# Peptides against a protein of PDB entry 5D63: the designs that were tried, part 105

Target 1, 292 residues: chain A of PDB entry 5D63
Amino acid sequence: SLRRGIYHIENAGVPSAIDLKDGSSSDGTPIVGWQFTPDTINWHQLWLAEPIPNVADTFTLCNLFSGTYMDLYNGSSEAGTAVNGWQGTAFTTNPHQLWTIKKSSDGTSYKIQNYGSKTFVDLVNGDSSDGAKIAGWTGTWDEGNPHQKWYFNRMSVSSAEAQAAIARNPHIHGTYRGYILDGEYLVLPNATFTQIWKDSGLPGSKWREQIYDCDDFAIAMKAAVGKWGADSWKANGFAIFCGVMLGVNKAGDAAHAYNFTLTKDHADIVFFEPQNGGYLNDIGYDSYMAFY

## One batch from the design tools (peptide; made by RFdiffusion4, then SolubleMPNN)

Design b2_p18_1_s1 (from b2_p18_1, 8 letters changed)
Fold by OpenDDE base, seed 2:
Structure b2_p18_1_s1 (fold): chain B 292 residues (1-292), chain A 18 residues (1-18)
Amino acid sequence: as target 1 above (292 residues)
Amino acid sequence: SMEETLARMEAKFRAFMA
């Protein structure tokens, strides 16, 4: 079954993603097909899938940017019914906003069925143009129609997945203790992570013994990412991934505080030095403590 | 020593969070 998480949802037939038009929070805002840029934050095209307890394979889909939910207009089963953004809650009972999401017949893509109407989210006519209509449409689970097949590209990690990535890294001390602060984390491209670092003022900050040293830099980066998240997204129930580590060198005579994030495939961590903005596979320290 | 280094870093962390 589909895991809780943040997804970029791409059509299986054409290079188009499910987009909330202009990222607007207004009720009735059209959800449309739109082009996207790989390995970037596609601001209006990220959706938090929240599984409904005791309802198999059924979710709400919250737009990260607007904080509104995917909504089948009037819950109508008529082919061509608009799919819009609309105010809602993660665990609503409104069938207009409940979506059963399961694998298609090809075993890779998903189909998105409205729980009430039993119609499917459809990129009308497979139109690849920006602003193309997305609507509810009749269909079946076993049909091969690419208009109704969607790739769910996961853009987040759970706390458990982050924990597993850390555990796989060779630069973890035997005394390591990790502290998890949130449940689901949007993983940023390095370019975005670096831009937040630049905007934080850290590149111009002066190292000063104890009063503003490694731990201050690392915490300032964490705070900057947190603030960026709060200022950028209206949805709740997720965080932006940015970790802080304390580590000791191999000789055991020096300690350091630094940051870390996840690689593109979410399988590994990469270390980030907030004093110079560098990404490293080996920062020269083994972590004995992390919080993220 | 490693233990002393770790203790110093842990102390700083705790002080920040306190």
Scores: peptide ipSAE 0.026, ipTM 0.662, DockQ to the pose 0.540
Fold by OpenDDE base, seed 4:
Structure b2_p18_1_s1 (fold): chain B 292 residues (1-292), chain A 18 residues (1-18)
Amino acid sequence: as target 1 above (292 residues)
Amino acid sequence: SMEETLARMEAKFRAFMA
């Protein structure tokens, strides 16, 4: 079953993703097919899938950028019915915004069925052009039509997954205590993470003993990421991944504060030095405390 | 709690910095 999380949803037939046009929060904004760039933030193409309790395989899909929800216009079962962004809530009972998402017959892609109409999200004619129509369309779960098959590329991690990634890292002290601050985290590409760091002013910040040293840099980075998240996305129910660690060196005579994020595959952590913007697999310290 | 986290940060960090 599909896990709660943030997804980039890509057509199985052509290199097109489900895109909320212009990221607009207006009711009735078209959802369309649009090109995307791998390993980047595709701003209008990220969707938070929230599972509906006690309704198997059924979700709302909230656009991260606009904070609006995927909505089948009037819940109509007519082929060609528009799929739009519309205001809503994560646990709505409105069948226009409830989507049953299960694996297609190929075992890799998913189909997205409107709960009420039983029609499927369809990239009309498999059109790969920017702005191509996405609509509700008749279909069945076992059909192989790629117009209705979608890859769900997970762009986030749960707190449990993050915790697991930390736990298996070799640079964790035996006295480690971790503190989880959120439940689901959008994981940024390093390029985006670095850009936030640059924009924060930290590259120009001067290290000063005690008054502005390692802990200040690390906290400032986390604050910058937090603000970036708040300023960039209208959806709620997720955070941007950026951790803070306190670590001790092997000799046990020096401590350091630093950041960390997750690798592209979300399986491991990578350390980030906010004083110079470097990414390291080994920062020279073993973490005895983290919050993220 | 966050207060506990901050307290731990201070205590542990200061201890190893000494």
Scores: peptide ipSAE 0.030, ipTM 0.611, DockQ to the pose 0.124
Fold by OpenDDE base, seed 3:
Structure b2_p18_1_s1 (fold): chain B 292 residues (1-292), chain A 18 residues (1-18)
Amino acid sequence: as target 1 above (292 residues)
Amino acid sequence: SMEETLARMEAKFRAFMA
């Protein structure tokens, strides 16, 4: 079954993603097909899928940017019914905003069925143009029509997945203890992570013994990422991934504080040095403490 | 807890800064 998480939802037939037009929070804002750029944020095209307890394979889909929810207009079963952004809640009982999401017949893509109407989210005519209509449309789970098949590219990790990634890393000290601060984390592309670092003022910050040294840099970076998240997204229920680590060198005579994020495949961590903005697979320290 | 985290940070970090 589909896991709770943030997804970029891409059509199986054409290079188009499910996009909330202009990222608007207004009720009735069209959801449309739109081009996307791999390995970028794709601001209006991220959706938090929240599983509904005790309703198999059924979710709400919250647009990360607008904080509004995917909504089948009037819950109509009529083919061509608009799919829009609309105010809602994660655990709503409104069938207009409940979506059953299961694998298609090809075993890789998903179909998105409205819980009430039993129609499917459809990229009308498979139109790859920006602004192409996305609508509820009649269909069946077994049909091979790519207009109704979607790849769910997971853009987030759970705290457990992050923990597992850390545990696999060879640069973890035997005394390691991690502290989990949130449940679900949007994982940023390095370019975005770096931009936040640049905007934080850290590149111009002067290292000063004790008063503003490694721990201050690392915590400042985490704070900057947190603030960026709060300022950028209207949806709740997730955080932006940015970890802080304390590590000790092999000789045991020096310690360092630094950041870390996740690799693109979310399977591993990569270290980030907030004093110079560098990404490293080996920062020269083994972590004995992390919080993220 | 955050208090525990901070305490551990202080203890361990200072210990290895010698």
Scores: peptide ipSAE 0.031, ipTM 0.615, DockQ to the pose 0.123
Fold by OpenDDE base, seed 5:
Structure b2_p18_1_s1 (fold): chain B 292 residues (1-292), chain A 18 residues (1-18)
Amino acid sequence: as target 1 above (292 residues)
Amino acid sequence: SMEETLARMEAKFRAFMA
């Protein structure tokens, strides 16, 4: 029942996440336990789970940063077998890179079983230290061992989820039309979103009538986020969430172009004014068009 | 299509800004 998406995968026993060491794209790069900082981009700890068609609950796990895949070394069923990053493809038939992911006995965390070996991804000894070994290990689905239990914290939204969030917002015009550009979106923390805005040069850009006004600012922000995504991540099959809206004021005599992103819980949108970098729950306009 | 989207954007935006 795990959905396609980008996940931060955290151990159920200790505050450690599944980390591709140094984000390296080299074959055989160790996957290790590592500390993380909530509400930040944990660069080497994001994984795109791609469901395998016609194989129940089975996925490849692509490291967002490196573009390589979680790989059980030689597909060995021996306890202690290394789990590494390795080149691959989203829909590979290589059982070394196929993972059955289902709920654990506690109903909240997941276990990650290699499709071929039937061993489980294990934080060895529950070691919370940075660089702790993650390996394939014998186990069963019903065991309560937290070494093999993982929380899958969703860091992305589907286009449908984004659409639903927009639909819940009270500042949407009755004539609203939304245009979906991608299927899955990494949702950035505001701090990262703001940093992209700063780096874009928009804070120093001058508003000029028609030649560089609200639509230019909004599109420039969208472009900046897109470029940031392309430059930051090697994995494919997802986008970075940054929307553009056109809205009309209550009087119906003025329009504005602005951006929007999603709140932390992904349930709502928040408006972003690219002319000043502000986040607002009410930007003073009702959107009649968006693309994202 | 993107072309249609852009056309709608331009048409509606210009209509309210004119």
Scores: peptide ipSAE 0.031, ipTM 0.619, DockQ to the pose 0.124

Design b2_p18_1_s2 (from b2_p18_1, 7 letters changed)
Fold by OpenDDE base, seed 2:
Structure b2_p18_1_s2 (fold): chain B 292 residues (1-292), chain A 18 residues (1-18)
Amino acid sequence: as target 1 above (292 residues)
Amino acid sequence: SMEEKLARMEAKFLAFMS
């Protein structure tokens, strides 16, 4: 079954993603097909899938940017019914906003069925143009129509997945202690992570003994990412991934504080030095403690 | 020393979480 998480949802037939037009929070804002750029934040095209307890394979889909939910207009089963953004809640009982999401017959893509109407989210005519209509349309689970097949590219990690990535890294001290602050984390491209670092003022900050040294740099980066998240997204129930580590060197005679994030495939961590903005597979320290 | 540095960093860490 589909895991709770943040997804970029791409059509199986054409290079088009499910997009909330202009990222608007207004009720009735069209959800449309739109082009996207790989390895970037596609601001209006990220959706938090929240599984409904005791309802198999059924979710709400919250747009990260607007904080509104995917909504089948009037819950109509008529082919061509508009799919829009609309105010809602993660665990609503409104069938207009409940979506059963399961694998298609090809075993890779998903189909998105409205819980009430039993119609499917359809990129009308497979139109690849920006602003193309997305609508509810009749269909079946087993047919191969690419207009109704969607790839769910996961853009987030759970706290458990982050823990697993850390555990796989060779630069972890035997006495490592990890502290998890949130449950789901949007993982940023390095370019975005670096831009937040630049905008924080850290590149121009002066190292000063104790009063503003390595731990201050690392915490300042964490705070900057947190603020960026709060200022950028209206949805709740997720955080932006940015970790802080305290490490000791191999000789056991030096300590350092630094940041870390996840690789593109979310399988590994990469270390980030907030004093110079560098990414490293080996920062020269083994992590004694971390929080994220 | 390393121990003193770790202690200071842990203190700031705990303050951050509080």
Scores: peptide ipSAE 0.210, ipTM 0.832, DockQ to the pose 0.804
Fold by OpenDDE base, seed 5:
Structure b2_p18_1_s2 (fold): chain B 292 residues (1-292), chain A 18 residues (1-18)
Amino acid sequence: as target 1 above (292 residues)
Amino acid sequence: SMEEKLARMEAKFLAFMS
């Protein structure tokens, strides 16, 4: 029942996440336990789960940063077998890179079983230290060992989820038209979103009638986020969430173009003014159309 | 006018997406 998406995968026993060491794309790069900082981009700890068609509950796990895949070394069923990053493809038939992911006995966390070996991804000894070994290990689905239980914290939204969030917002015009450009979107923390805005040069850009006004600012922000995404991540099959809206005020006598992103819980949108970098729950306009 | 601005923005956005 796990959906396609980008996940931060955290151990159920200790505050450690599944980390591709140094984000390296080299074959055989160790996957290790590592500390993480909530509400930040944990660069080496994001995994795109791609469901395998016609194989129940089975996925590849692509490291967002490196573009390589979680790989059980030689597909060995021996306890202690290394789990590494390795080159691959989203729909590979290589059982070393196929993972059956289902709920654990506690109903909240997941277990990650290698499709071929039937061993489980294990934070060895529950070690909370940075660089702790993650390995394939014998186990069962019903076992309560937290070394093999993982929380899958969703860091992305589907286009449908984004659409639903927009639909819930009270500042959407009755004739709203949305244009969905991608299928899955990494949702950035505001701090990262703001940093992209700063790095884009927009804070120093001058509003000029027609030649560089609200629509230019909004599109420039969208472009900046897109470029940031392309430059930051090697994995494919997702986009970075950054929307563009044009809206009309309540009086119906003014229009504006602006951006929007999603709140932390992904349930709502928040408006972003690219002319000043502000986040607002009410930007003073009802969205006539959007693309994201 | 608002109508002109809206039309301009919409056209620009649609062109951007094409």
Scores: peptide ipSAE 0.203, ipTM 0.824, DockQ to the pose 0.755
Fold by OpenDDE base, seed 1:
Structure b2_p18_1_s2 (fold): chain B 292 residues (1-292), chain A 18 residues (1-18)
Amino acid sequence: as target 1 above (292 residues)
Amino acid sequence: SMEEKLARMEAKFLAFMS
């Protein structure tokens, strides 16, 4: 079954993703097919899937940017019914905004069925052009029509997954203590993470003993990422991944505070030095404590 | 000292998380 998380949803037939047009929060904003750039933040194309308790394989889909929800217009079962962004809540009972998401017959892609109408999210005519219509359309679970098949590329990790990634890293002290602050984390590509770092002013900040040293840099980066998240996305129920670590060197005679994020495959952590913007697999310290 | 540095950093971390 599909896990709670943030997904980039890509058509199985053509290189188009499910896009909320202009990222607008207005009710009735069209959801359309649009091109995307791999390994980047596709701003209007990220969707938080929230599973509905006691309703098997059924979710709301919240656009991360607008904070609005995927909505089948009037819940109509007519082929060609518009799919739009519309105000809603994560655990709504409105069947216009409830989507049953299960594997297609090919075992890799998913189909997205409206809970009420039983029609499927369809990239009309498999049109790969920007702004192509996405609509509710008749179909069945076992059909092979790629117009109704979607790859769900996971862009987030749960706190448990992050914890597991930390636990398998060789640079964790035996006395490690971690504090988990949130439940789901959007994982940024390094380019975006670095841009936030640059925009924070940290590259121009001067190291000063105690008054502004390693812990201040690390916390400032965490704060910058948090602010970026709050300023960039209207959806709730997730955070932006940026960790802070306190580490001790092998000799046990030096301590350092630094940041960390997750690798592209979400399986490992990579360390980030906020004093110079560098990414390292080994920062020279074993983590004593972390929060993220 | 290392111990003093750890104590200061931990205090700041805990304050951040409060």
Scores: peptide ipSAE 0.213, ipTM 0.833, DockQ to the pose 0.849
Fold by OpenDDE base, seed 4:
Structure b2_p18_1_s2 (fold): chain B 292 residues (1-292), chain A 18 residues (1-18)
Amino acid sequence: as target 1 above (292 residues)
Amino acid sequence: SMEEKLARMEAKFLAFMS
């Protein structure tokens, strides 16, 4: 079953993703097929899938950028019915915004069925052009039409997954204490993470004993990421992954504060030095405390 | 000292989280 999380939803037939046009929050904004760039933030193409309690395999899909929800216009079962962004809530009972998402017959892609109409999200004619129509369309779970098959590329991690990634890292002290602040985390590409770092002003910040040293840099980076998240996305129910760690060196005679994020595959952490913007697999310290 | 630095950092972290 599909896990709660943030997904980039890509057509199985052509290199097109489900895109909320212009990221607009207006009711009735078209959802369309659009090209995407791998390993980047595709701003209008990220969707938070929230599972509906006690309704098997059924979700709302909230556009991260706009904060609006995928909506089948009037809940119509007519083929060609528009799929739009529309205001809503994560646990709505509105069948226009409830989507049953299960694996297709190929076992890799998913199909997205409107709960009420039982029609499927369809990239009309498999059109790969930007702005191509996405509509509700008749179909079945077992047919192989790629117009209705979608890959769900997970762009986030749960707190448990993040915790697991930290736990298996060799640079964690035996007395490690982790504090989990949120439940679901959008994981940024390093390029985006670095850009936030640059925009924060930290590259130009001067290290000064106690008044602005390692802990200040690390906290400033986390604050910058948090602010970036708040300013960039209208959806709620997720955070941007950026951790802070306190560590002690092997000799036990030096301490440091630093940041960390997750690798592309979300399986491991990578350390980030906010004083110079470097990514390291080994920062020279073993973490005894972290929050993220 | 390292101990003092650790204590200060931890205090700041805890304050940040509160």
Scores: peptide ipSAE 0.215, ipTM 0.834, DockQ to the pose 0.891

Design b2_p18_1_s3 (from b2_p18_1, 8 letters changed)
Fold by OpenDDE base, seed 4:
Structure b2_p18_1_s3 (fold): chain B 292 residues (1-292), chain A 18 residues (1-18)
Amino acid sequence: as target 1 above (292 residues)
Amino acid sequence: SMEETLARKEAKFLAFMS
């Protein structure tokens, strides 16, 4: 079953993703096919899938940028019915905004069925052009039509997944205490993470003994990421991944504060030095405390 | 002590800046 999380949803037939046009929060904004760039933030193409309790394989899909929800216009079962962004809530009972998402017959892609109409999200004619129509369309779960098959590429991690990634890292001290601040985290590409770092002013910040040292840099980075998240996305129910660690060296005679994020595959952590913007697999310290 | 912790940080910072 599909896990709660943030997904980039790509057509199985052509290199097109489900895109909320212009990221607009207006009711009735068209959802369209649009090109995307791998390993980047595709701003209008990220969707938070929230599972509906006690309704198998059924979700709301909230556009991360606009904070609006995927909505089948009037819940119509007519082929060609518009799929739009519309205001809503994560646990709505409105069948226009409830989507049953299960594996297609190929076992890799998913189909997205409107709960009420039983029609499927369809990239009309498999059109790969920007702005191509996405609509509700008749279909079956077993049908192999790629117009209705979608890859769900997960762009986020749960707190449990993050915890697991930390736990298997070799640079964790035996006295480690981790503190989880949120439940689901959008994981940024390093390029985006670095850009936030640059925009924070930290590259120009001067290290000063105690008054502005490692912990200040690390906390400033986390604050910058948090603010970036708040300013960039209208959806709720997730955070941006950026951790803070305190660590001690092997000799036990030096300590440091630094950041960390997750690798592209979300399986491991990578350390980030906010004083120079470097990414390291080994920062030279074993973490005895983290919050993220 | 917290002072010792601070001292540890300072030592690392000097190493970083060297």
Scores: peptide ipSAE 0.027, ipTM 0.673, DockQ to the pose 0.071; fails the geometry check
Fold by OpenDDE base, seed 1:
Structure b2_p18_1_s3 (fold): chain B 292 residues (1-292), chain A 18 residues (1-18)
Amino acid sequence: as target 1 above (292 residues)
Amino acid sequence: SMEETLARKEAKFLAFMS
């Protein structure tokens, strides 16, 4: 079963992703195939999958950038029916915006079936060109046609997954208390995380005794990430991952405040020093408190 | 606790001013 989360959705046959054209929030904006760059944000190609309660394997797909939803035009079952962005809500009853997503016969890729029409999201003719048509098309769950098979690359973590990653890190103090602020987190590439740090002005900020020291830097970084999230994405129901930690050294005579994010595979945390922009596996402190 | 955090922050002050 597909988990709630943010996904980059890539065709199984060609190197194209499901893209909302120009990231436009206008009703009827085409959803198309488009090239992508691995390990980057791919702005118009991120989709929040929200599972529908009591409807097995069925989701809405909200474009992260536009805040609009994947929509089968008029819910038509005709092959070649346009798939567009359209205004909606996460738990809509509109069958034009409800998608049953299950594993294909190959056990790795998924197929995306419109709940009402029972047609499948299809990269028409397997066209790898930018702007290639994506449409509803007749098909079956067991068919091996790569035009209708999609890899769901998970770009987010749940709060539980983040909690688990923290718990297995060796630099957590025995007195650790963690506080979860959100339910689902987009995990940024380090390059993006660093760019937010640079844009925040923190690289030019001066450390000053107590008045602007480690905790101020760490909180400022989290605030910067929060603002970046709010300014960058129109979808709701997720946050951008950026944690704050308070830690104590092994000797117990020094404390520090710092940030952390998740590794690329989402299995571990990596520490971030907001005073210099460095990423560290060992920051020299054991965390006794975190919020994220 | 806040008290523990405060105590550790004070320890930070002493340690990082050297």
Scores: peptide ipSAE 0.024, ipTM 0.644, DockQ to the pose 0.079
Fold by OpenDDE base, seed 5:
Structure b2_p18_1_s3 (fold): chain B 292 residues (1-292), chain A 18 residues (1-18)
Amino acid sequence: as target 1 above (292 residues)
Amino acid sequence: SMEETLARKEAKFLAFMS
């Protein structure tokens, strides 16, 4: 039942996440337990889960940063077998990189079983230290060992989820048309979104009538986020969420162009004014067009 | 339509952040 998406994968027993060491794209790079900071990007700890067609509950796990895949070394069923990053493809047939992911016995966390070896991804000894070994280990689906239980915290939204969030917002015009540009979107923390805005140079950009006004600011922000995504991540098959809206005021005699992103829980949108970097629940306009 | 959208854009506040 796990959906395609980008996940931060956290151990159920200790505050440790599945981390590709140094974000390295080299074959054989260790995957380790590492501390994380909530509501931050956690660069080396994001994984794109791609479901394998016609193979129930089975995925590849691509490290977002490195573009490499979670790989059980030699597909060995021996307890303690290294789990590493390795080059691969989203729809590989290599069982070393195929992972069956289903709910654990507690109904909240997941277990990650290698498709071939039938062993499980294990935070060895439940070690919470940075760099702790993650390995394939014998186990069963029903046992409660927290070393093999993982929370999959969704860090992305599908286009459908984004569409639903927009639809729930009260500041949408009756004539609204939305245009979906991608299928899956990494949702950034506001701090990261703001930093991209700052780095874009927009804070120093001068508003000029028509030649560089609201639509230019909004498009520039969208472009900046897109470029940031391309420069930051080696994995493919997803985008960075940053929307552009055109809106009209209640009186219908004024219009504006602005950006929007999603709230932390992905249930709602928040408006972003690229001319001043502000986040608003009400920007004073009702959107009649969006693309994202 | 494109024409309608452009018409709305022309209604933007010309003094915003100026």
Scores: peptide ipSAE 0.023, ipTM 0.668, DockQ to the pose 0.083
Fold by OpenDDE base, seed 3:
Structure b2_p18_1_s3 (fold): chain B 292 residues (1-292), chain A 18 residues (1-18)
Amino acid sequence: as target 1 above (292 residues)
Amino acid sequence: SMEETLARKEAKFLAFMS
C-alpha cells in the first residue's frame, strides 16, 4: 500500500515524469510528461499523496509547487480526457480529484485510477517529449501497457522514519532526547541544502564566544531552511527536513551544536556543520538532544 | 536541564581557551 508522502512520479516506459506545466496554480493547467534530472529538486514534478480515510488505496495528489490538485477534467470517462491541476483540498469528496493508486501487475510500478471514472492516468502514446499529453484512458489493473504504469519515487520521510534513522546512528548519547516538530518532511539533496546555507549569510558570519557561536549557527540554518520551504512551495501539510542537535564529546568536556539531514536512501542521518558547510558521518560528538 | 546544557557549553569554551 502506498504511504502518505511526497513522490516524484516517473513513467515505467520512458524517462518522463508527471509535470504540472510551469508550476502554474491556475485551474485547468495541463499536467504533462516532462524530462527530469535525477537527484535534484524537480520543482513542478513533486506530488503530495494524501490518503483518504476509509477509502482503500485512494488519495488526492497535490502538486507541491502550485498547491493545486491532480484533476480529471469533468470526471469524464472518455479516453483522452485531460488531466489538469485544479484548486482543491486534501480530503475532498470530488471524484475528479480522487485517485486509486495500487501496484501494477509487474509488482514494482503503480497504476493511477480515477476513483469516479475508473480510467487510468496515461502518458499518451508513451511520448517522451517535453509537454507530452497525460490523459485519462481506458484500461484495466492487469494490463502491462507501460503508458499507464508509474514508479513512485519517495522524496519525503515521516517523523517516525526520521526517528528510526536517528536511532540507528552510532553517534547518539545515552541521555538522548529527541523532539519531533512535524509529521512529514521533504528531504533535500545536499546540493540544495548547501545552496540554502550559502544564501542564508552563514558562510560570512563570524563566530563569537557565546554571542554568536555553534547554537546560533545551527538554529540559523534551521530557520533558513524553514523560510526556504515557506517561500518555495504552496502546498501545506509537510515540512523541510533540517535537524538541530546538541552533542557532547567522548571525554565529556566539550559540547557542540550542529545540524543534520538524511542520506539519499533516507536510512541514515548525516551531520552538517553550519559553520563551514561540511557534511560528516562523524562530527566528533554524541547527540544528547535533537529537534527536527 | 538547561543548566546542565549550559555547563557543557561552558566546558567547551574552557577547552577552547586552554
Scores: peptide ipSAE 0.024, ipTM 0.630, DockQ to the pose 0.070

